Peptides against a protein of PDB entry 4N7V. Designs and how they scored, part 91

Target 1, 222 residues: chain A of PDB entry 4N7V
Amino acid sequence: TLRSITSPLVAHRLKPIRQKTKKAVVSILDSEEVCVELVKEYASQEYVKEVLQISSDGNTITIYYPNGGRGFPLADRPPSPTDNISRYSFDNLPEKYWRKYQYASRFVQLVRSKSPKITYFTRYAKCILMENSPGADFEVWFYDGVKIHKTEDFIQVIEKTGKSYTLKSESEVNSLKEEIKMYMDHANEGHRICLALESIISEEERKTRSAPFFPIIIGRKP

## One batch from the design tools (peptide; made by RFdiffusion4, then SolubleMPNN)

Design b2_p18_7_s1 (from b2_p18_7, 6 letters changed)
Fold by OpenDDE base, seed 2:
Structure b2_p18_7_s1 (fold): chain B 222 residues (1-222), chain A 18 residues (1-18)
Amino acid sequence: as target 1 above (222 residues)
Amino acid sequence: EEEEIDEEEDLAKLEEEL
């Protein structure tokens, strides 16, 4: 099943973006829908031959072939759907489209890993919890130039000297120099606070059914 | 004939833009 390969993509709260490559154009629209345009070159002109339009919650996929499959000239936005539109749920998507859906999903996941959900200013650093899940990326930018980037898979440290290294185990974290441990302790505290706030704010958002509370900024740069 | 998308190259380009 498609679900065994990927989960439904989530494009909520993401800013619009359009990325053109050789074979595809992927977009997050103002509506927070995701479009994959399949591009073919003919006589030095690029044409959109197929479009996958995915809902912001990833559960609905609309597929159409511009200009009756002849293609539509590539423009600054996806071509409008034609009369021959196929609509699928995530669980009913034909296998021939799974790779394209996965492409869109990975694109959205990368954008989410770079999209701030919570920004928290401490006395010593700017902390940012990102939108990706599970295990959201967490960045700490210390005002003195030290940077710590935490992902689900690793911790990257950039020291004042510009020395950079990656930690992949608790043992490696425990072997850090005392000076670096102080930065790590602060980063971990900021991370804990951001996760706690995310939980509290998400619960209030659920109760009120109001406009999205995220992204949020807490504190001020000293 | 639909050519396969080079996902790794496309994601690398995206990472440079973000």
Scores: peptide ipSAE 0.111, ipTM 0.790, DockQ to the pose 0.784
Fold by OpenDDE base, seed 5:
Structure b2_p18_7_s1 (fold): chain B 222 residues (1-222), chain A 18 residues (1-18)
Amino acid sequence: as target 1 above (222 residues)
Amino acid sequence: EEEEIDEEEDLAKLEEEL
């Protein structure tokens, strides 16, 4: 099943974006829907032959073929659905579209990993918890130039000198020089605080049934 | 019949632009 290889994508709170590549254009719309336009080139002109429009919660997929599959000239936005429109739920999506859905999902996940959910200013750094899940990316920009980027897979450190390295194990973290450990300790504290705030804010958001509280900014730069 | 997208290239390009 599709569910065995991916979860429904989540595009909530993401800003509109349009990314063109050689064979596809992926967009997050103002409506927070996600569109994958499959592009073909004919006589040096690009045409959109197929569009997957995915709801913001990832559960509904609308697929259509502009001009009966002949394609519509590539523009600055997805073409309107006119021909051969099919609508699927996530669990009923034909297997032939799974790879394209995964493509959209990975795109959205990457955008989420770069989208601030919580910005927290400390005495020493700007901390940012991102929108991706599970295991949201966490960035710490120290005012003195040190940067720490935490993901599920690694921790990247950029020192004042510009020296950059990646840590993938606890042993590597433990082997850090004492100066860097101090930065790591501060980063970890900021991370814990952001996660705690995320939980609290999300719970209040659920209770109030209001518009999204995120993104949020906590504190201010000294 | 449709050519496969190069996902790795596409994601790499996106990463550079974000």
Scores: peptide ipSAE 0.128, ipTM 0.795, DockQ to the pose 0.785
Fold by OpenDDE base, seed 4:
Structure b2_p18_7_s1 (fold): chain B 222 residues (1-222), chain A 18 residues (1-18)
Amino acid sequence: as target 1 above (222 residues)
Amino acid sequence: EEEEIDEEEDLAKLEEEL
């Protein structure tokens, strides 16, 4: 099943973006829908031959073939659907489209990992909790130039000297120099606070049923 | 058959732009 390969993509709160590659254009629209435009070159002109439009919650996929499958000239936005539109749920998506859906999903996940959900300014650093899940990326930009990037899989450290290294286990973290441990301790505290605030704010957001509370900025740069 | 998307190249390009 498609579900065994990927979960439904989630594009909520993502800013509009349009990424052109050689064979595709992927976009997040103002509506937070995700579009994959499949591009073919013909007579030195690029044409959109197929469009997958995926809902913001990833559960509905609309597929259409512009200009009766002949293609529509590539423009600054996806072509409007007109005729022969197919609509699928995530679980009913034909297998022939699974790779394209996975492409869209990976795109969205990458964008989410770079999209601030909570920005928290401490005395020593700018901390950023990202939108991706599970295990949101967490970045700490110390004002003195040290950087720490936490993901679900690793911790990357960039020291003042520009020396960069990756830690993949608790033992490696524990083996750090004392001076670096101080930065790590601060990063971990900032992370804890961001996660706590995320939980509290998300609960209030659920209760109010209003516009999204995220992204938020907490504190001020010194 | 439609030409396959080079997903790894496309994601790498995106990562550079974000």
Scores: peptide ipSAE 0.121, ipTM 0.793, DockQ to the pose 0.810
Fold by OpenDDE base, seed 3:
Structure b2_p18_7_s1 (fold): chain B 222 residues (1-222), chain A 18 residues (1-18)
Amino acid sequence: as target 1 above (222 residues)
Amino acid sequence: EEEEIDEEEDLAKLEEEL
């Protein structure tokens, strides 16, 4: 099943973007829907041959073929769905579209990993918890030039000298120089606080049924 | 013949723009 290889994409709270590549254009719309336009070149003109429009919660996929499959000239936005429209739920998506859905999902995941959900200014650093889940990326930009980037898979450290390295195990973290451990301790504390705030704010958001509370900024740069 | 998307190249280009 598609669910065995990916989860429904989540584009909520993401800013609109349009990324053109050689064979595709991927967009997050103002509606927070995701569009994948499949592009073909013919006679020095680019045409959109197929469009996947995915709902913001990833559960509904609308597929259409502009101009009855002849294609529509590439423009600054996806063509309107007019011809050969099919609508699927995530669990009923035909296998032939799974790769294209995964493409959209990975695009959204990358955007989410770079989209601030919580920005927290401490005495020493700007901390940022990103929108991706589970295991959201967490970045710490120390005011003295040190940077720590935490992901589910690794921790990247950039020292004041510009020296950069990646830690992938607890043993490597434990072998850090004492000076770097101080930065790591602060990063971990900032991370804990951001996760706690995320939980509290999400619960209040649920109770109020209001517009999204995120993204949120806590504190100010000293 | 469906032109295959180069997913890794496309994601790398996106990462440069973000």
Scores: peptide ipSAE 0.129, ipTM 0.795, DockQ to the pose 0.782

Design b2_p18_7_s2 (from b2_p18_7, 8 letters changed)
Fold by OpenDDE base, seed 5:
Structure b2_p18_7_s2 (fold): chain B 222 residues (1-222), chain A 18 residues (1-18)
Amino acid sequence: as target 1 above (222 residues)
Amino acid sequence: EEEEIDEEEDLSALEKSL
């Protein structure tokens, strides 16, 4: 099943973006829908041959073939659906579209990993919890130039000298110089606070069914 | 036949742009 490969993508709260590549253009729209445009070159002109438009919650996929399948000239936005439109739920998406959906999902996940959900200013750093899940990326920008980037898979450290390295195990973290451990401790505290705030705010959103509270900024530079 | 997209190249390009 598609669900065994990926979960429904979630594009809520993401800013509009359009990324062109050689064979595709992926967009997040103002509506927070995601579009994958499949591009074909013919006579030195690029044409959109197929479009997957995915709802912001990832559960509805609209597929259409612009200009009766002849293609529509590539523009600054996806072509409007006019003919040959099919609508699917996530669980009913034909297998032939699964790879394209996965492509959209990975795109969205990457954008989410770079999209601030919570920004928290401490005395020493700007901390940022990102939108991706599970295991949201967490960045700490210390005012003295040290940077720590935590992901589900690794921790990247950039020292004041510009020296960078990646840590993938607790053993490697434990082997850090004492001065770097201090930065890591501060980063971990900031991370804990951001996760706690995320939980509290998300619960309030659930209770009130109000407009999204995220993204939020807490504190300011000292 | 629709040519397969190079997902890794595309994602790498995106990452550089974000």
Scores: peptide ipSAE 0.249, ipTM 0.837, DockQ to the pose 0.775
Fold by OpenDDE base, seed 4:
Structure b2_p18_7_s2 (fold): chain B 222 residues (1-222), chain A 18 residues (1-18)
Amino acid sequence: as target 1 above (222 residues)
Amino acid sequence: EEEEIDEEEDLSALEKSL
């Protein structure tokens, strides 16, 4: 099943973006829908031959072939759907489109990992919790130049000297020099606070059913 | 044959642009 390969993508709160590659253009629209345009070159002109438009919650996929499959010249936005539109739910998406959906999903996941959900300024650092899930990326930019980047899989440290290394286990974290442990401790505290605030704010957002509360900025740069 | 999208190249390019 498609679900065994990927979960439905989530594009909520993402800013519009349009990324052109060799064979595709991926966009997040103002509507927070995700669009994959499949591009083919013919006579030195690029044409959009197929479009996958995915809802912001990833559960609905609309597929169409511009100009009856002849293609539409590549422009600054996806071509409008015409006749012969196919609409699928996530669980009913034909297998032939699974790779393209996965492509869109990975794109959105990457964008989410770079999209601030909570920005928290401490005395020593700018902390940023990102939109990706589960295990949102967490970045700490210390004002003295140290950087810590936490992901679900690793912790990257950039020291003042520019020395960079990756930690993949608790043992490696525990083996850090004392001076680096201080930065890690601060990063972990900032992370804890961001996660706590995310939980509280999300609960209030659920109760009010108002406009999104995120992204949010807490504190200010000293 | 639909030319397969090079996902890794595309994601790498995206990451550099973000």
Scores: peptide ipSAE 0.227, ipTM 0.831, DockQ to the pose 0.790
Fold by OpenDDE base, seed 3:
Structure b2_p18_7_s2 (fold): chain B 222 residues (1-222), chain A 18 residues (1-18)
Amino acid sequence: as target 1 above (222 residues)
Amino acid sequence: EEEEIDEEEDLSALEKSL
């Protein structure tokens, strides 16, 4: 099943973006829908041959073929769905479209990993919890130039000297110099606080059923 | 032949733009 290889993408709260590549254009729209435009070059002109439009919650996929499959000239936005429109739920998406859905999902996940959900200023650092899940990316920018980037898979450290390294195990973390451990301890504290605040704010958001509370900024740079 | 999307190249390009 598609669900065995990916979960429904989530584009809520993401800013609009349009990224052109050689064979595709991926967009997050103002509506928070995601569009994958499949591009073909013919006679020195680029044409959109197929469009996958995915709902903000990832559960509905609309597929259409512009100009009866002949293609529509590439523009600054996806072509309007007019011809050969098919609508699928996530669980009913034909297998031939799974790779394209996965492409859209990976794109959205990358954007989410770079989209601040919570920005928290401490005495020593700017901490940022990102929108991706599970295991949201967490960045700490210390005011003295040290940077720590935590992901689900690794921790990247950039020291004051510009020396950069990646830690992939607890043993490597435990082998850090004492000075770097102090930065790591502060980063971990900031991370814990951001996760706690995320939980509390999400619960209040659920209760109020109002506009999204995220992204938020807590504190000020000293 | 549907031209296959190079996902890794495309994601790398995106990451550079963010």
Scores: peptide ipSAE 0.242, ipTM 0.834, DockQ to the pose 0.750
Fold by OpenDDE base, seed 2:
Structure b2_p18_7_s2 (fold): chain B 222 residues (1-222), chain A 18 residues (1-18)
Amino acid sequence: as target 1 above (222 residues)
Amino acid sequence: EEEEIDEEEDLSALEKSL
């Protein structure tokens, strides 16, 4: 099943973007829908031959072939759907489209990993919890130039000297110099606070059923 | 023939733009 290889993409709260590559254009629209335009070149002109339009919650996929499959000239936005539109739920998407859906999903996940959900200013650093899930990226930018980037898979440290390294285990973290441990301790505290705030704010958002509370900024740069 | 998308190249390009 498609669900065995990916979850429904989530594009909520993402800013509009349009990324052109050699064979595709991926967009997040103002509506928070995601479009994958499949591009072919003919006679030095690029044409959109197929479009996958995915709902913001990833559960509905609309597929159409511009200009009856002849293609539509590539423009600054996806071509409007005309005739022969197919609509699928996530669980009913034909297998031939799974790779394209996965492509869209990975695109959205990358954008989410770079999209602030919570920004928290401490005395020493700017902390940022990102939108990606599970295991959201967490960045700490210390005002003295140290950077810590936590992901689900690793911790990257950039020291004041510009020396960078990646930690992949608790043993490596425990082997850090004392001076670096101080930064790590602060980063971990900031991370804990952001996760706690995320939980509390998400619960209040659920109760109020109002406009999204995220992204949120806590504190200010000293 | 639908040409396969080079996902890794495309994601790398995206990452550089974000």
Scores: peptide ipSAE 0.229, ipTM 0.831, DockQ to the pose 0.809; fails the geometry check

Design b2_p18_7_s3 (from b2_p18_7, 7 letters changed)
Fold by OpenDDE base, seed 4:
Structure b2_p18_7_s3 (fold): chain B 222 residues (1-222), chain A 18 residues (1-18)
Amino acid sequence: as target 1 above (222 residues)
Amino acid sequence: EEEEIDEEEDLAALEESL
């Protein structure tokens, strides 16, 4: 099943973007929908041959073939759907489109991992909790130049000297120099606070059904 | 043959742009 390969993508709160590659253009629209335009070159002109438009919650996929499959010249936005539009739910998406959906999902996941959800300024650092889930990326930019980047899989440390290394286990974290442990402790505290705030804010957001509360900035740059 | 999207290259390019 498609679900065994990927979960429905989530593009909520993402800023619009349009990324052109060799064979595709991926866009996050103002509507928070995701579009994958499949591009083919013909006579030195790029044409969009197929479009997958995915809803912001990833559950609805609209597929269309511009100009009856002849293609539409590549432009600054996806071509409008005309004829022969197919609409699928996530669980009913034909297998032939699974790779393209996975491509869109990975794109969105990457964008989410770079999209601030909570920015928290401490006395010593700018902390950023990202939009990706589960295990949102967490970045700490210390004002003295140290950087810590936490992901679900690893912790990357960039020291003042520019020395960079990756930690993949608790044992490696425990083996850190005392000076680096201080930064890690601060990063962990900032992370804890951001997660706590995320929970509280999300609950209030659920209750009010108002405009999204995220992204949020807490504190001020010193 | 639908030319397969090079996902790894495309994601790397995206990551560089963000």
Scores: peptide ipSAE 0.255, ipTM 0.838, DockQ to the pose 0.785
Fold by OpenDDE base, seed 3:
Structure b2_p18_7_s3 (fold): chain B 222 residues (1-222), chain A 18 residues (1-18)
Amino acid sequence: as target 1 above (222 residues)
Amino acid sequence: EEEEIDEEEDLAALEESL
């Protein structure tokens, strides 16, 4: 099943973007829908041959072939759906489209990992919890130049000297110099606070059923 | 032949743009 390969993508709260590559253009629209335009070149002109439009919650996929499959000239926005429109739920998406859906999902996941959900200013650092899930990326920018980037898979450290390294195990974290451990301890505390705030704010958001509360900024730079 | 999307190249290009 598609669900065994990926979960439905989530584009809520993401800013509009349009990224052109060699064979595709991926867009997040103002509506928070995601469009994948498949591009083909003919006679030095680029044409959109196929479009996957995915709902903001990832559960609905609309597929259409511009100009009856002949293609529409590439423009600054996806072509409007006209003829030969197919609409699928996530669980009913034909297998031939699974790779393209996965492409869209990975794109959105990357954008989410770079999209601030919570920005928290401490006495020593700017902490940022990102939108991706599970295991949201967490960045700590210390005012003295140290940077820590936590992901689900690793921790990257950039020291004051510019020395950079990646930690992938608890053993490597435990082997850190005492000075770096102090930064790590502060980063971990900031992370715990951001996760706690995310939980509280999300619960209030659920109760109010109003406009989203995220992204949010807490505290001020000293 | 459907031109296969190079996902890794495309994601790398995206990461550079963000």
Scores: peptide ipSAE 0.266, ipTM 0.841, DockQ to the pose 0.750
Fold by OpenDDE base, seed 2:
Structure b2_p18_7_s3 (fold): chain B 222 residues (1-222), chain A 18 residues (1-18)
Amino acid sequence: as target 1 above (222 residues)
Amino acid sequence: EEEEIDEEEDLAALEESL
């Protein structure tokens, strides 16, 4: 099943973007829908041959072929659906489109990993919890130049000297120099606070059924 | 023939743009 390969993409709260590559253009629209335009070159002109338009919650996929499959000249936005429109739910998407959906999903996930959900200013650092899930990226930018980047898979440290290294286990974290442990302790505290606030704010958001509370900024740079 | 998208190249290019 598609679900065994990827979860439905989530584009909520993401800013509009349009990324052109050699064979595709991926967009997040103002509507928070995601479009994958499949591009072919012919006679030095680029044409959109196929479009996947995915809902902001990832559960609905609309597929269409501009100009009956002849293609539409590449423009600054996806072409409007006119011919050969098919609509699928996530669980009913034909297998031939799974790779393209996965491509869109990975694109959105990358954007989410760079999209602030919570920004928290401490006395010593700017902490940022990102939108990606599960295991949201967490960045700590210390005002003295130290950076810590936590992901689900690793912790990256950039020291004042510019020395960079990656930690992949608790053993490696425990083996850090004492001066670096101080930064790590602060980063971990900031992370805990951001996760706690995320939970509380999300619950209040659910109760109020109002506009999204995120992204949120807590505190200010000293 | 639908040319396969180079996902790794495309994601790398995206990461550089963000």
Scores: peptide ipSAE 0.248, ipTM 0.835, DockQ to the pose 0.785
Fold by OpenDDE base, seed 5:
Structure b2_p18_7_s3 (fold): chain B 222 residues (1-222), chain A 18 residues (1-18)
Amino acid sequence: as target 1 above (222 residues)
Amino acid sequence: EEEEIDEEEDLAALEESL
């Protein structure tokens, strides 16, 4: 099943972007829908031959072939769905489109990992919890130049000297210099606070069914 | 023949742009 390969993508609260590559253009629209445009080159002109338009919650996929499959000249936005539109649910998406959906999903996940959900200013650092899930990325930018980036898989440290290294185990974290441990302790506290706030705010959003509260900024730079 | 998208290259390019 498609679900065994990827979960439905989630593009809520993401800013619009458009990224052109050699064979595709991926966009997050103002509507928070995600579009994958498949591009082919003919006579030194690029044409969009196929479009996958995925709903913001990832559950609905609209597939169309611009200009009756002849293709539409590549533009600054996806072509409008005018011809031969197929609509699928996530669970009913034909297997031939699974790779393209996965591509869109990975794109969105990467964007989410770079999209601030909570920004929290401490006395010593700017802390940022990102939108990706599970295990959202967490960045700490210390005002003295130290940076810590936590992901689900690793912790990256950039020291004041510019020395960078990656930690993948608790033993490596425990082997850090005492000076760096202090930064890690502060980063961990900031992370805990951001996760607590995320939980509280998300619960209030659920209760009120209000407009999104995220992204939020807490505190100010000293 | 649907030319396969180079997903890793495309994601790397995206990451560089973000």
Scores: peptide ipSAE 0.266, ipTM 0.841, DockQ to the pose 0.772

